# Ledger of designs, part 117: peptides against a protein of PDB entry 3JWR

Target 1, 323 residues: chain A of PDB entry 3JWR
Amino acid sequence: TRELQSLAAAVVPSAQTLKITDFSFSDFELSDLETALCTIRMFTDLNLVQNFQMKHEVLCRWILSVKKNYRKNVAYHNWRHAFNTAQCMFAALKAGKIQNKLTDLEILALLIAALSHDLDHRGVNNSYIQRSEHPLAQLYCHSIMEHHHFDQCLMILNSPGNQILSGLSIEEYKTTLKIIKQAILATDLALYIKRRGEFFELIRKNQFNLEDPHQKELFLAMLMTACDLSAITKPWPIQQRIAELVATEFFDQGDRERKELNIEPTDLMNREKKNKIPSMQVGFIDAICLQLYEALTHVSEDCFPLLDGCRKNRQKWQALAEQ
Target 2, 298 residues: chain A of PDB entry 3JWR as posed
Amino acid sequence: TRELQSLAAAVVPSAQTLKITDFSFSDFELSDLETALCTIRMFTDLNLVQNFQMKHEVLCRWILSVKKNYRKNVAYHNWRHAFNTAQCMFAALKAGKIQNKLTDLEILALLIAALSHDLDHRGVNNSYIQRSEHPLAQLYCHSIMEHHHFDQCLMILNSPGNQILSGLSIEEYKTTLKIIKQAILATDLALYIKRRGEFFELIRKNQFNLEDPHQKELFLAMLMTACDLSAITKPWPIQQRIAELVATEFWEQGDQVGFIDFVCTQLYEALTHVSEDCFPLLDGCRKNRQKWQALAEQ

## One batch from the design tools (peptide; made by RFdiffusion4, then SolubleMPNN)

Design b2_p8_5_s1 (from b2_p8_5, 3 letters changed)
Fold by OpenDDE base, seed 3:
Structure b2_p8_5_s1 (fold): chain B 323 residues (1-323), chain A 8 residues (1-8)
Amino acid sequence: as target 1 above (323 residues)
Amino acid sequence: ASDLLDLF
């Protein structure tokens, strides 16, 4: 394709030029081509291209395939969300100094997982899929969409000309796929809520140890969630714009719940209750986000900009909720 | 509340 030819022939700017090490990064001004160039830079600067002998054209094709398998008619859970999740992962690894705490296979898996974690997202949550009796709800009992996202990820990785993992040994391949699956499944907030208590308690008791395989797996799950939710940490103008995209998608689901399921939507998904968004954002930050970024900062103090951004946005949303 | 878990 012309897109592949353009991407493969393009000079890839430095991470500094692209600002992809910044926690304050925004993709709003970037073209689709520039997002793909940023993605190539992430793989290169994490030494993944060299260490796993990735062919440049195969990596380019894979990136474009991943991008193509996000829906364009979904307001929030699209390629830009996946790209921003991966950028936050890259920033956490580099600027947050988490790279030195992980193996190359873990880093490879996390980056692939971040880019792939919402593949073919339909703009509706697991509850909607279950209540609508969608065929996917018959295949999986829990984390329905996350299982589907992983299946899409695996399909792309095995597609002709997209096999970025072909340089791995059989054992490395198996390990990488295991970590990718775990990381994608970890983006189910229901699983996050179930598991986060163990992580926070380990941090609180000063018993957290990344040399423990179970604690390593737990940390990778928490890191995925931290990157997935990282929009809440962005500078206020970016946060507001992303919150509008989220609200749009939720209201679209609420409209479908009324029309297709004859259900009154929750306040979060009710277009008529948009005035509740500021208070709901405060509640979300308090219930889900703050403790996670606090705990992450205890693992690596260089991740503090995520916590600081979350705190600042809480104050901004609280001020709006008081109006 | 369960409603906040549907945000993301």
Scores: peptide ipSAE 0.101, ipTM 0.839, DockQ to the pose 0.254
Fold by OpenDDE base, seed 5:
Order: structure tokens, then C-alpha cells, then sequence
Structure b2_p8_5_s1 (fold): chain B 323 residues (1-323), chain A 8 residues (1-8)
């Protein structure tokens, strides 16, 4: 395709030029081509292209295939969300110095997972999928969408000309797929809520050890969530704009819940309760986000900008909630 | 609290 030819022939700017090591990064000004170039840079600077002998054209095709399999008619859970999740992962690995704590296979898996974690997202949550009796709800009982996202990820990885993992041994391939699956499934916030207590307790007791395979798996899950939720850490103008996209998608679901399911939506998805957004954001930060970024900062102090951003945005949302 | 699980 013309898009593939353009991407494959383009000079890939440095990570410094692209600002992809910045926790304050915004994609708002970037074209789709530039987001793809950023993604190539992430793979290159993490040594994944060299270490796993990725062909440049295959990587380009894979990136474009991943991007193509996000829906354009979804307000928030689109390619830009996945790209921002991957960028936060890259920043956490580089600027946050988490790269030194992980294997190359774990890094490879996390980057693929971050880019793929919401593939073919429909702009509705698992609850809606269940209540609407969607065919996907017959395939999976829990984490319905996350299972679908992984299935889409696997489909792309196995598609002709998209096999970025072809340079791996059979054992490396199996290991990578296992980690990708675990990482994508970990983005189910319900699973995060179930597992986070173990992680926080290990940190609190100074018993956290990445050499333990179970704790490593737990950390990778928490890191995925931290990157997935990283919009809450962004500079206030970026945070507000992303919050509007999230609200738009949730209100669209709420409108569909009224129309298609004949139910009253929850406050979060109720367009008539938009005035509660600031207080709901404070509640979200307190209930879900703060402890995660605190714990992550204890694992690596260089991740402090994520925690600092979250705290600053809490203050901003609280000020709006008091008006 | 249940409403927050649906956010992402």
C-alpha cells in the first residue's frame, strides 16, 4: 500500500525529537504517520529490532495492521489510546529506568501488549457486552473484551507479512505470547482491583522481589494498568481533553443503554449528570490511581512524574468539584 | 465504587 511505502521509506526521528521519553507527552499534534514513526522508534530504542531480528518492512506492516484494527468511530478506545499506552510504557522503561529490571522478552511482550491491548474495542465496557447478549459474551465469561483484544492481537501477529516475532526461537515465541496474553488480560480493571492488594502489601512490607516469577508477573500486570490509566497523570490541559473523550464514549454507552437495553445508566455514563464529572474524577483518582503510582514510584523513583501528575490533577479536579 | 470499575 501507499501508506506502507511511505512509512517504510521515512526517516525515523530520534526519541528526543519525538519527545517519546517524556511522561508529559501528547499525541494531539501528531499525524497517523508520525504515531507509526514513534512506534518504530520505541522498538528500535528498546533494542527489540536488533535483538529479535525484525525486518523493517514487516514491523511497518504490523504497526499499520494494529492501527487499522482500531475503530475510528470510538471516541477514546482507539489507536491513539493504544499509542499513548505504549508511549507511557516506553517512557516508564527508559526515563523511569524500568528497562533495567526486565528481560528483553518481557519488554517485547509489554510493548506489543500495550499497542494491542484494546484492538477492535467497540466503545462499550464488558458489562454492556454481557447485558446486550453479544456473541462475545458467549465465548468468554470474564474479561470478555480483553480476551477479544488478545485474539485480535494473535490474528495480526500470525497474518502474512506481519510476523514480527519470526526471528524468535520456538521457546522465546511461546514465552512472549504468554506474557502478551497476561498483560492484555491484566488491563481488565476488575482484575486490577482483585490483584493490586497483593502488590501494595509487598511494597509496604519491603518484600517486593522481581526475581520471584509470581511477583514479576504481578508487576507486569500493575505496570500495564499504570500505562493504560496514564492519561490521569498528564499535564492538566491534556488531562482535561482526554477526560472529555472518555466522557463522550461513556455517555454514548449510556445513551445506548437507555435506547437498546431500556435501562438507566450509571452516573458515570449518564449525560444528564455531566456536572458530577469533577467529583467522579477525584473518586477515581483516590480509589484506583494514587496507590498504584505510589507503589510504582517505590519500585522505581524515576517514575515519580506519573505520581506527581496524578496528584496535581486530583487537586485540579477537586477545585472544580468545589465550584 | 462499582461505577469506577467501568471507567477503563
Amino acid sequence: as target 1 above (323 residues)
Amino acid sequence: ASDLLDLF
Scores: peptide ipSAE 0.112, ipTM 0.839, DockQ to the pose 0.265
Fold by OpenDDE base, seed 1:
Structure b2_p8_5_s1 (fold): chain B 323 residues (1-323), chain A 8 residues (1-8)
Amino acid sequence: as target 1 above (323 residues)
Amino acid sequence: ASDLLDLF
């Protein structure tokens, strides 16, 4: 395709030029081509291209395939969300100095997972999928969408000309897929809520050890969630804009809940209750985000910008809630 | 808090 030719022939700017090591990164001004170039740079600078002998054309095709399998008519859970999740992962690995704590396979898996974690997202949550008796709800009992996202990820990885993992041994491939699956499934906030207590307790007791395989798996899950939620850490203008996209998608679901399911949506998804957004954002930060970024900062102090951003945005949302 | 779990 013309898009593939353009991407494959383009000079890939440095991470410095692209600002992809910055926790404050914004994609708002970037074209789709530029987001793909950023993604190539992430793979290159994490040594994944070299270490796993990725062909440039194959990587380009894979990136474009991943991008293509996000829906354009979904306000938030689209390619840009996946791209921003991956960029936060890259920044956490580089600027946050987590790279040296992980294996190359773990890094490979996390980056693929971040880019793939919401593939073919429909702009509705698992609860909607269940209540609508969607065919996906018949395939999976829990984490319905996350299982679907992984299935889409696997489909792309196995598609002709997209096989970026072809340079791996059988054992490396199996390990990588296992980690990808676990990482994508970990983006289900229900699983996060279930597991985070163990992570926080390990940190609190100063017993956290990445050399323990179980704790490693737990950390990778927490890191995925931290990157997935990273919009809450962004500079205030960026945070506000992303919050508007989230609200738009939730209101679209709420409108569908009324129309298709004949139910009153929750406040979060109720367009008529948009005035509650600031207080709901404060609640979200307190209930979900703060402890995660605190714990992540305890693992690596260089991740502090995420915590600081989250705290600053809490203050901003609180001020709006008081108006 | 339960409604916030539906965010993702």
Scores: peptide ipSAE 0.117, ipTM 0.845, DockQ to the pose 0.257
Fold by OpenDDE base, seed 2:
Formats: structure tokens, sequence, C-alpha cells
Structure b2_p8_5_s1 (fold): chain B 323 residues (1-323), chain A 8 residues (1-8)
């Protein structure tokens, strides 16, 4: 395609020029081509292209295939969300110095997972999929969409000309796919809630050890969630704009719940209760986000900008909730 | 608490 030819022939700017090492990064001013160039830079600067002998054209095709398999009619869970998740992962690995704590296969898996974790997202949550009796709800009992996202990820990785993992040994390939699956499934917040207590307790007791395979798996899941939720850490103008996109998608679901399921949506999904967004954001930060970024900062102090951003945005949302 | 799990 012309898009592939343009991407494959383009000079890829440095990570410094693209600002993709910054926790404060915003994609708002970037074209789709520039987001793809950023993605190439992430793979290159994490040594993934060199270490796994990725062909440039194959990587370009894979990136475009991943982007193509996000829906354009979904307000938040689209390519830009996946791209921002991957950028936060890149920043956490580089600026947050987590790269030095992980294997190349773990880094490879996390980056692929971050880009792929919401593939073919429909702009509705697992509860809606289940209640609407969608065919996917017959295949999977838990984490319905996350299983679908992984299936889409696997389909793309196995598609002709998209095989970015072809340079791996059989054992490396198996390991990478296992980690990708675990990382994508970890983006189900229900699983995060179930597992986070173990992580926080290990940190609190100063017993956390990345050399333990179980604790490593737990950390990768927490890191994945931290990147997926990273919009809450962004500078206030960026945070506010992303919150509007999230609200739009949730209100669209709520409208469908009324129309298609004949149910009253929750306050979060209720367009008529948009005035509750500031208080709900404070509740979300307190219940889900703060402890995660605190714990992550204990693993690597260089991740502090995520925690600091989250705290600052809590203050901003609280001020709005008091008006 | 369950309503917050639907956020992201």
Amino acid sequence: as target 1 above (323 residues)
Amino acid sequence: ASDLLDLF
C-alpha cells in the first residue's frame, strides 16, 4: 500500500525529537504517520529490532496492521489509546529505568501487548458484552474483551508479511506469546483489583523480588495496568481532554444500554450526570490509581513523574468537584 | 466499588 511505502521509506526521528521518553508526552498534535514512526523508534531504541532481527518492512506492516484493527468510531479505546499505552511503557522502561530489570523477551512482549491490548475494541465494557449476549460472551466467561484482544493480536502476528517474531527460537516465541497473553489479560481491571493486594503487600513488607518468577509475572501485570491508566498522570490539559474522550465513550455505552438493553446506566455511563465527572475522577484516583503509582515508584524511583502527575490531577479534579 | 472497574 501507499501508506506502507511512505512509512517504510521515511526517516525515523530520534526519541529525543519525538519526546517519546517523556512521561508528559501527548499525541494530540501527531499525524497517524508520526505515531507509526514513534512506534518504530520504540522498537529500535529498546534494541528489539537488532536483537530479534526484525525486517524494517515487516515491522512497518505489522504496526500499520495493528493500527488498522482499531476502530475509528470508538471515542477512546482506539489506536491513539494503544499508542499512548505503548509510549508510557517505553518511557517507564527508558526514563523510569525499568528496562534494566527485565529481559529482552519481557520487553518485547510488553511493547507488543501495549500496542495490541485493545485490538478491535467496540467501545463497550465486558459487562455490556455479557448482558447483550454477544457471541464473544459464549466463548469466554471472564475478561471477555481481553481474550478477544489477544486473539486479534495473535491473528496479526501470524498474518503474511506481519511476522515480527520470525527471528525468535521456538522457546523464545512460546515465552513471548505467554507474556503477551498475560499482559493483555492483566488490563482487565477486575484482575488488577484481585492481584494488586499481593503486590502492595510485598512492597510494604520490603519483600518484593523480581528474581522470583511469580513476583516477576505480578510486576509485569501491574506495570501493564500502570501504562494503560497513564492518562491520569498526564499534564492537566491533556488529562482533561482524555477524560472527555472516556466520558464520550461511556455515555455512548449508556445510551446503548437504555436503547438496546432497556436498563438505566450507572452514573459513570449516564450522560445526564456529567456534572459528577470530577467527583468520580477523584474516586477513581483514590480507589485504583494512587497506590499503584506509589508502589511502582518504590520499585523504581525514576517513575515518580507518574505518581506526581496523578497527585496533581487529583487536586485539579477535587477543586472542580468542590465548585 | 464495582462501578469504578468499568472505567478503563
Scores: peptide ipSAE 0.112, ipTM 0.839, DockQ to the pose 0.268

Design b2_p8_5_s2 (from b2_p8_5, 4 letters changed)
Fold by OpenDDE base, seed 2:
Structure b2_p8_5_s2 (fold): chain B 323 residues (1-323), chain A 8 residues (1-8)
Amino acid sequence: as target 1 above (323 residues)
Amino acid sequence: GSDPLDFY
């Protein structure tokens, strides 16, 4: 395609020029081409291209295939969300110094997972999929969409000309796919809620050890969630804009719940309750985000900007909730 | 109230 030719021939700017090591990064001003260039830079600077002998054209095609398999008519869970998740992962690995704590296969898997974790997202949550009796709900009992996202990820990885993992040994390939699957499934917040207590307790007791395989898996899951939710950490103008996108998608679901399922949506998805967004954001930060970024910062102090951003946005949302 | 699991 012309898009592939343009991408493959383009000079890839440095991570510094692209600012992709910054936790404060925003994609709002970037073209689709620039987001793809950023993605190439992430793979390159993490040594993934070199260490796993990725062909440039294959990587370019894979990136474009991943981007193409996000829906354009979904307000939030689109390519830009996946891209921002991956950028936060990159920043956490580089600026947050987490790269030094992980294997190359784990890093490879996390980056692929971050980019792929919401593939073919439909702009509705698992509850809606289940209640609408969608065919996917017949295949999977839990984490319905996350299983679908992984299936889409696997489909793309196995598609002709998209096989970025072809340089891996059989064992490396199996390991990578296992980690990708676990990482994508970990983006189900229900799973996060189930598992986070173990992580926080290990941190609190100063017993956290990444050399333990179970604790490593747990950490990768927490890191995925931290990147997936990283919009809450962004500078306030960026946070507000992303919150509007989230609200738009949730209200679209709520409208469908009324129309298609004949139910009253929750406050979160109720278009008539926009005035509750600030208080709901405070609740979300307190219930889900703060402890995660505190724990992550304990693992690596260089991740503090995520925690600091989350705290600052909590204050901003609280101030709005008090008006 | 809103279920935190529905956020993001």
Scores: peptide ipSAE 0.108, ipTM 0.842, DockQ to the pose 0.235
Fold by OpenDDE base, seed 5:
Structure b2_p8_5_s2 (fold): chain B 323 residues (1-323), chain A 8 residues (1-8)
Amino acid sequence: as target 1 above (323 residues)
Amino acid sequence: GSDPLDFY
């Protein structure tokens, strides 16, 4: 395709030029081509292209295939969300120095997972999929969408000309797929809530050890969530704009819940409750985000900008909630 | 109140 030819022939700017090591990064000004170039740079600077002998054209095709399999008519859970999740992962690995704590296969898996974790997202949550009796709800009992995202990820990875993992041994390939699956499934917030207590307790007790395979798996799950939710850490103008995209998608779901399911939506998805957004954001930060970024900062102090951003945005949302 | 699990 013309798009592939353009991407494959383009000079890939440095990570410094692209600012992809910055926790304050915004994609708002970037074209789709530039987001793809950023993604190539992430793979290159993490040594994944070299270490796993990725062909440049294959990587380009894979990136474009991943991007194409996000829906354009979804307000938030689109390619830009996946790209921002991957960028936060890259920043956490590089600037946050988490790269030094992980294997190359784990890094490879996390980056693929971050880019793929919401593939073919439909702009509705698992609850809606269940209540609407969608065919996907018959395939999976829990984490319905996350299972679907992984299936889409696997389909792309196995598609002709998209096989970025062809340079791996059979054992490396199996290991990578296992980690990708676990990482994508970990983005279900219900699973995060179930597992986070163990992680926080290990940190609190100074018993956290990445050499333990179970704790490593737990950390990778927490890191995925931290990157997935990283919009809450962004500079205030970016945070507000992303919160508006999220609200748009949630209100669209709420409108569908009324029309299609004849139910009153929750306050979060109720367009008539727009005035509660600031207080709901404070509640979300307190219930979900703060402890995660605190714990992550204890694992690597260089991740402090994520925690600092989250705290600053809490203050901003609280000030709005008091008006 | 909204369930925080529905966020993002």
Scores: peptide ipSAE 0.109, ipTM 0.845, DockQ to the pose 0.232
Fold by OpenDDE base, seed 4:
Structure b2_p8_5_s2 (fold): chain B 323 residues (1-323), chain A 8 residues (1-8)
Amino acid sequence: as target 1 above (323 residues)
Amino acid sequence: GSDPLDFY
């Protein structure tokens, strides 16, 4: 395709030029091509291209395939969200110094997972999928969308000309897929809530050890969530704009809940209660985000910008809630 | 009320 030709022939700017190591990064000014170039740079600078002998054209095709399998008519859970999740992962690995704590396979898996974690998202949550009796709800009882996202990820990875993992041994391939699956499934906030207590306790007790395979798996799950939620950490103007995208998608779901399911949506998804957004954001930060970024900062102090951003945005949302 | 599970 013309898009593939353009991407494959383009000079990939440095990570410094692209600012993809910055926790304050915004994609708002970037074209789709530039987001793809950023993605190539992430793979390159993490040594994934070299270590796993990725062909440039195959990587380009894979990136474009991933991007293509996000829906354009979904306000928030689209390619830009996946790209921003991956960028936060890259920043956490590089600027946050987490790269030194992980294997190359774990890094490979996390980056693929971050880019793929919401593939073919439909702009509705698992609760809606269940209540609407969607065909996907017949395949999976829990983490319905996350299983679907992984299925899409696997489909793309196995598609002709998209096989970025072809340089891996059989054992490396199996390991990578296992980690990808676990990482994508970890983006279900229900699973995060279920598992985070163990992580926080390990941190609190100073017993956290990445050399323990179970704790490693737990950390990768927490890191995925931290990157997935990283919009809450962004500079206030960026945070506000992303919050509007989230609200748009949630209100669209709420509207469908009224029409299709004949239910009153929750406040979060109720267009009529948009004035509650500031207080709900404070609640979300307190209930979900703060402890996670605190714990992540304990694992790597260089991740502090995420915590600092989250705290700053909490103050901003609180100020709005008090008006 | 809002369920935090519905966020993001």
Scores: peptide ipSAE 0.112, ipTM 0.843, DockQ to the pose 0.235
Fold by OpenDDE base, seed 3:
Structure b2_p8_5_s2 (fold): chain B 323 residues (1-323), chain A 8 residues (1-8)
Amino acid sequence: as target 1 above (323 residues)
Amino acid sequence: GSDPLDFY
């Protein structure tokens, strides 16, 4: 395609030029081509291209295939969300110095997972899929969409000309796929809520050890969630704009709940309850986000900008909730 | 994606 030719021939700017090591990064001013260039830079600077012998054209095709398999008519859970998740992962690995704590296979898996974690997202949550008796709800009992996202990820990885993992041994390939699956499944907030207590307790007791395989797996799951939710950490103008995209998607779901399911939507998904967004954001930060970024900062102090951003946005949302 | 507080 012309898009592939343009991407493959383009000079890839440095990570410094692209600012992709910054926790304050915004994609709002970037074209789709520039997001793809950023993605190439992430793979290159993490040494994944060299270490796993990726062909440049294959990587370019894979990136474009992943981007193509996000829906354009979904307000928030689209390519830009996946790209921002991956950028936060890259920043956490580089600026947050987490790269030094992980294997190359773990890093490879996390980056692929971050880019792929919401593939073919339909703009509705697992609860809607289940309540609508969608065919996907018959295939999977729990984490319905996350299983679908992984299936889409696997389909792309196995598609002709997209096989970025072809340079791996059989054992490396199996290990990588296992980690990708676990990482994508970890983005189900229900699983996060279920597992986070173990992570926080290990941190609290000063017993956290990345040399333990179980604790490593737990950490990778928490890191995925931290990157997935990283919009809450962004500078206030960016946070507000992303919150509007989230609200739009939730209101669209609420409208469908009324029309298709004859259900009164919750306040979160009710467009008439827009005035509750600030207080709901405070509740979300307190219930879901703060402890996670605190714990992550205990693992690596260089991740503090995520915690600081989350705290600052809590204050901003609280001020709006008091008006 | 199943938590009522799934803002992201």
Scores: peptide ipSAE 0.100, ipTM 0.837, DockQ to the pose 0.399

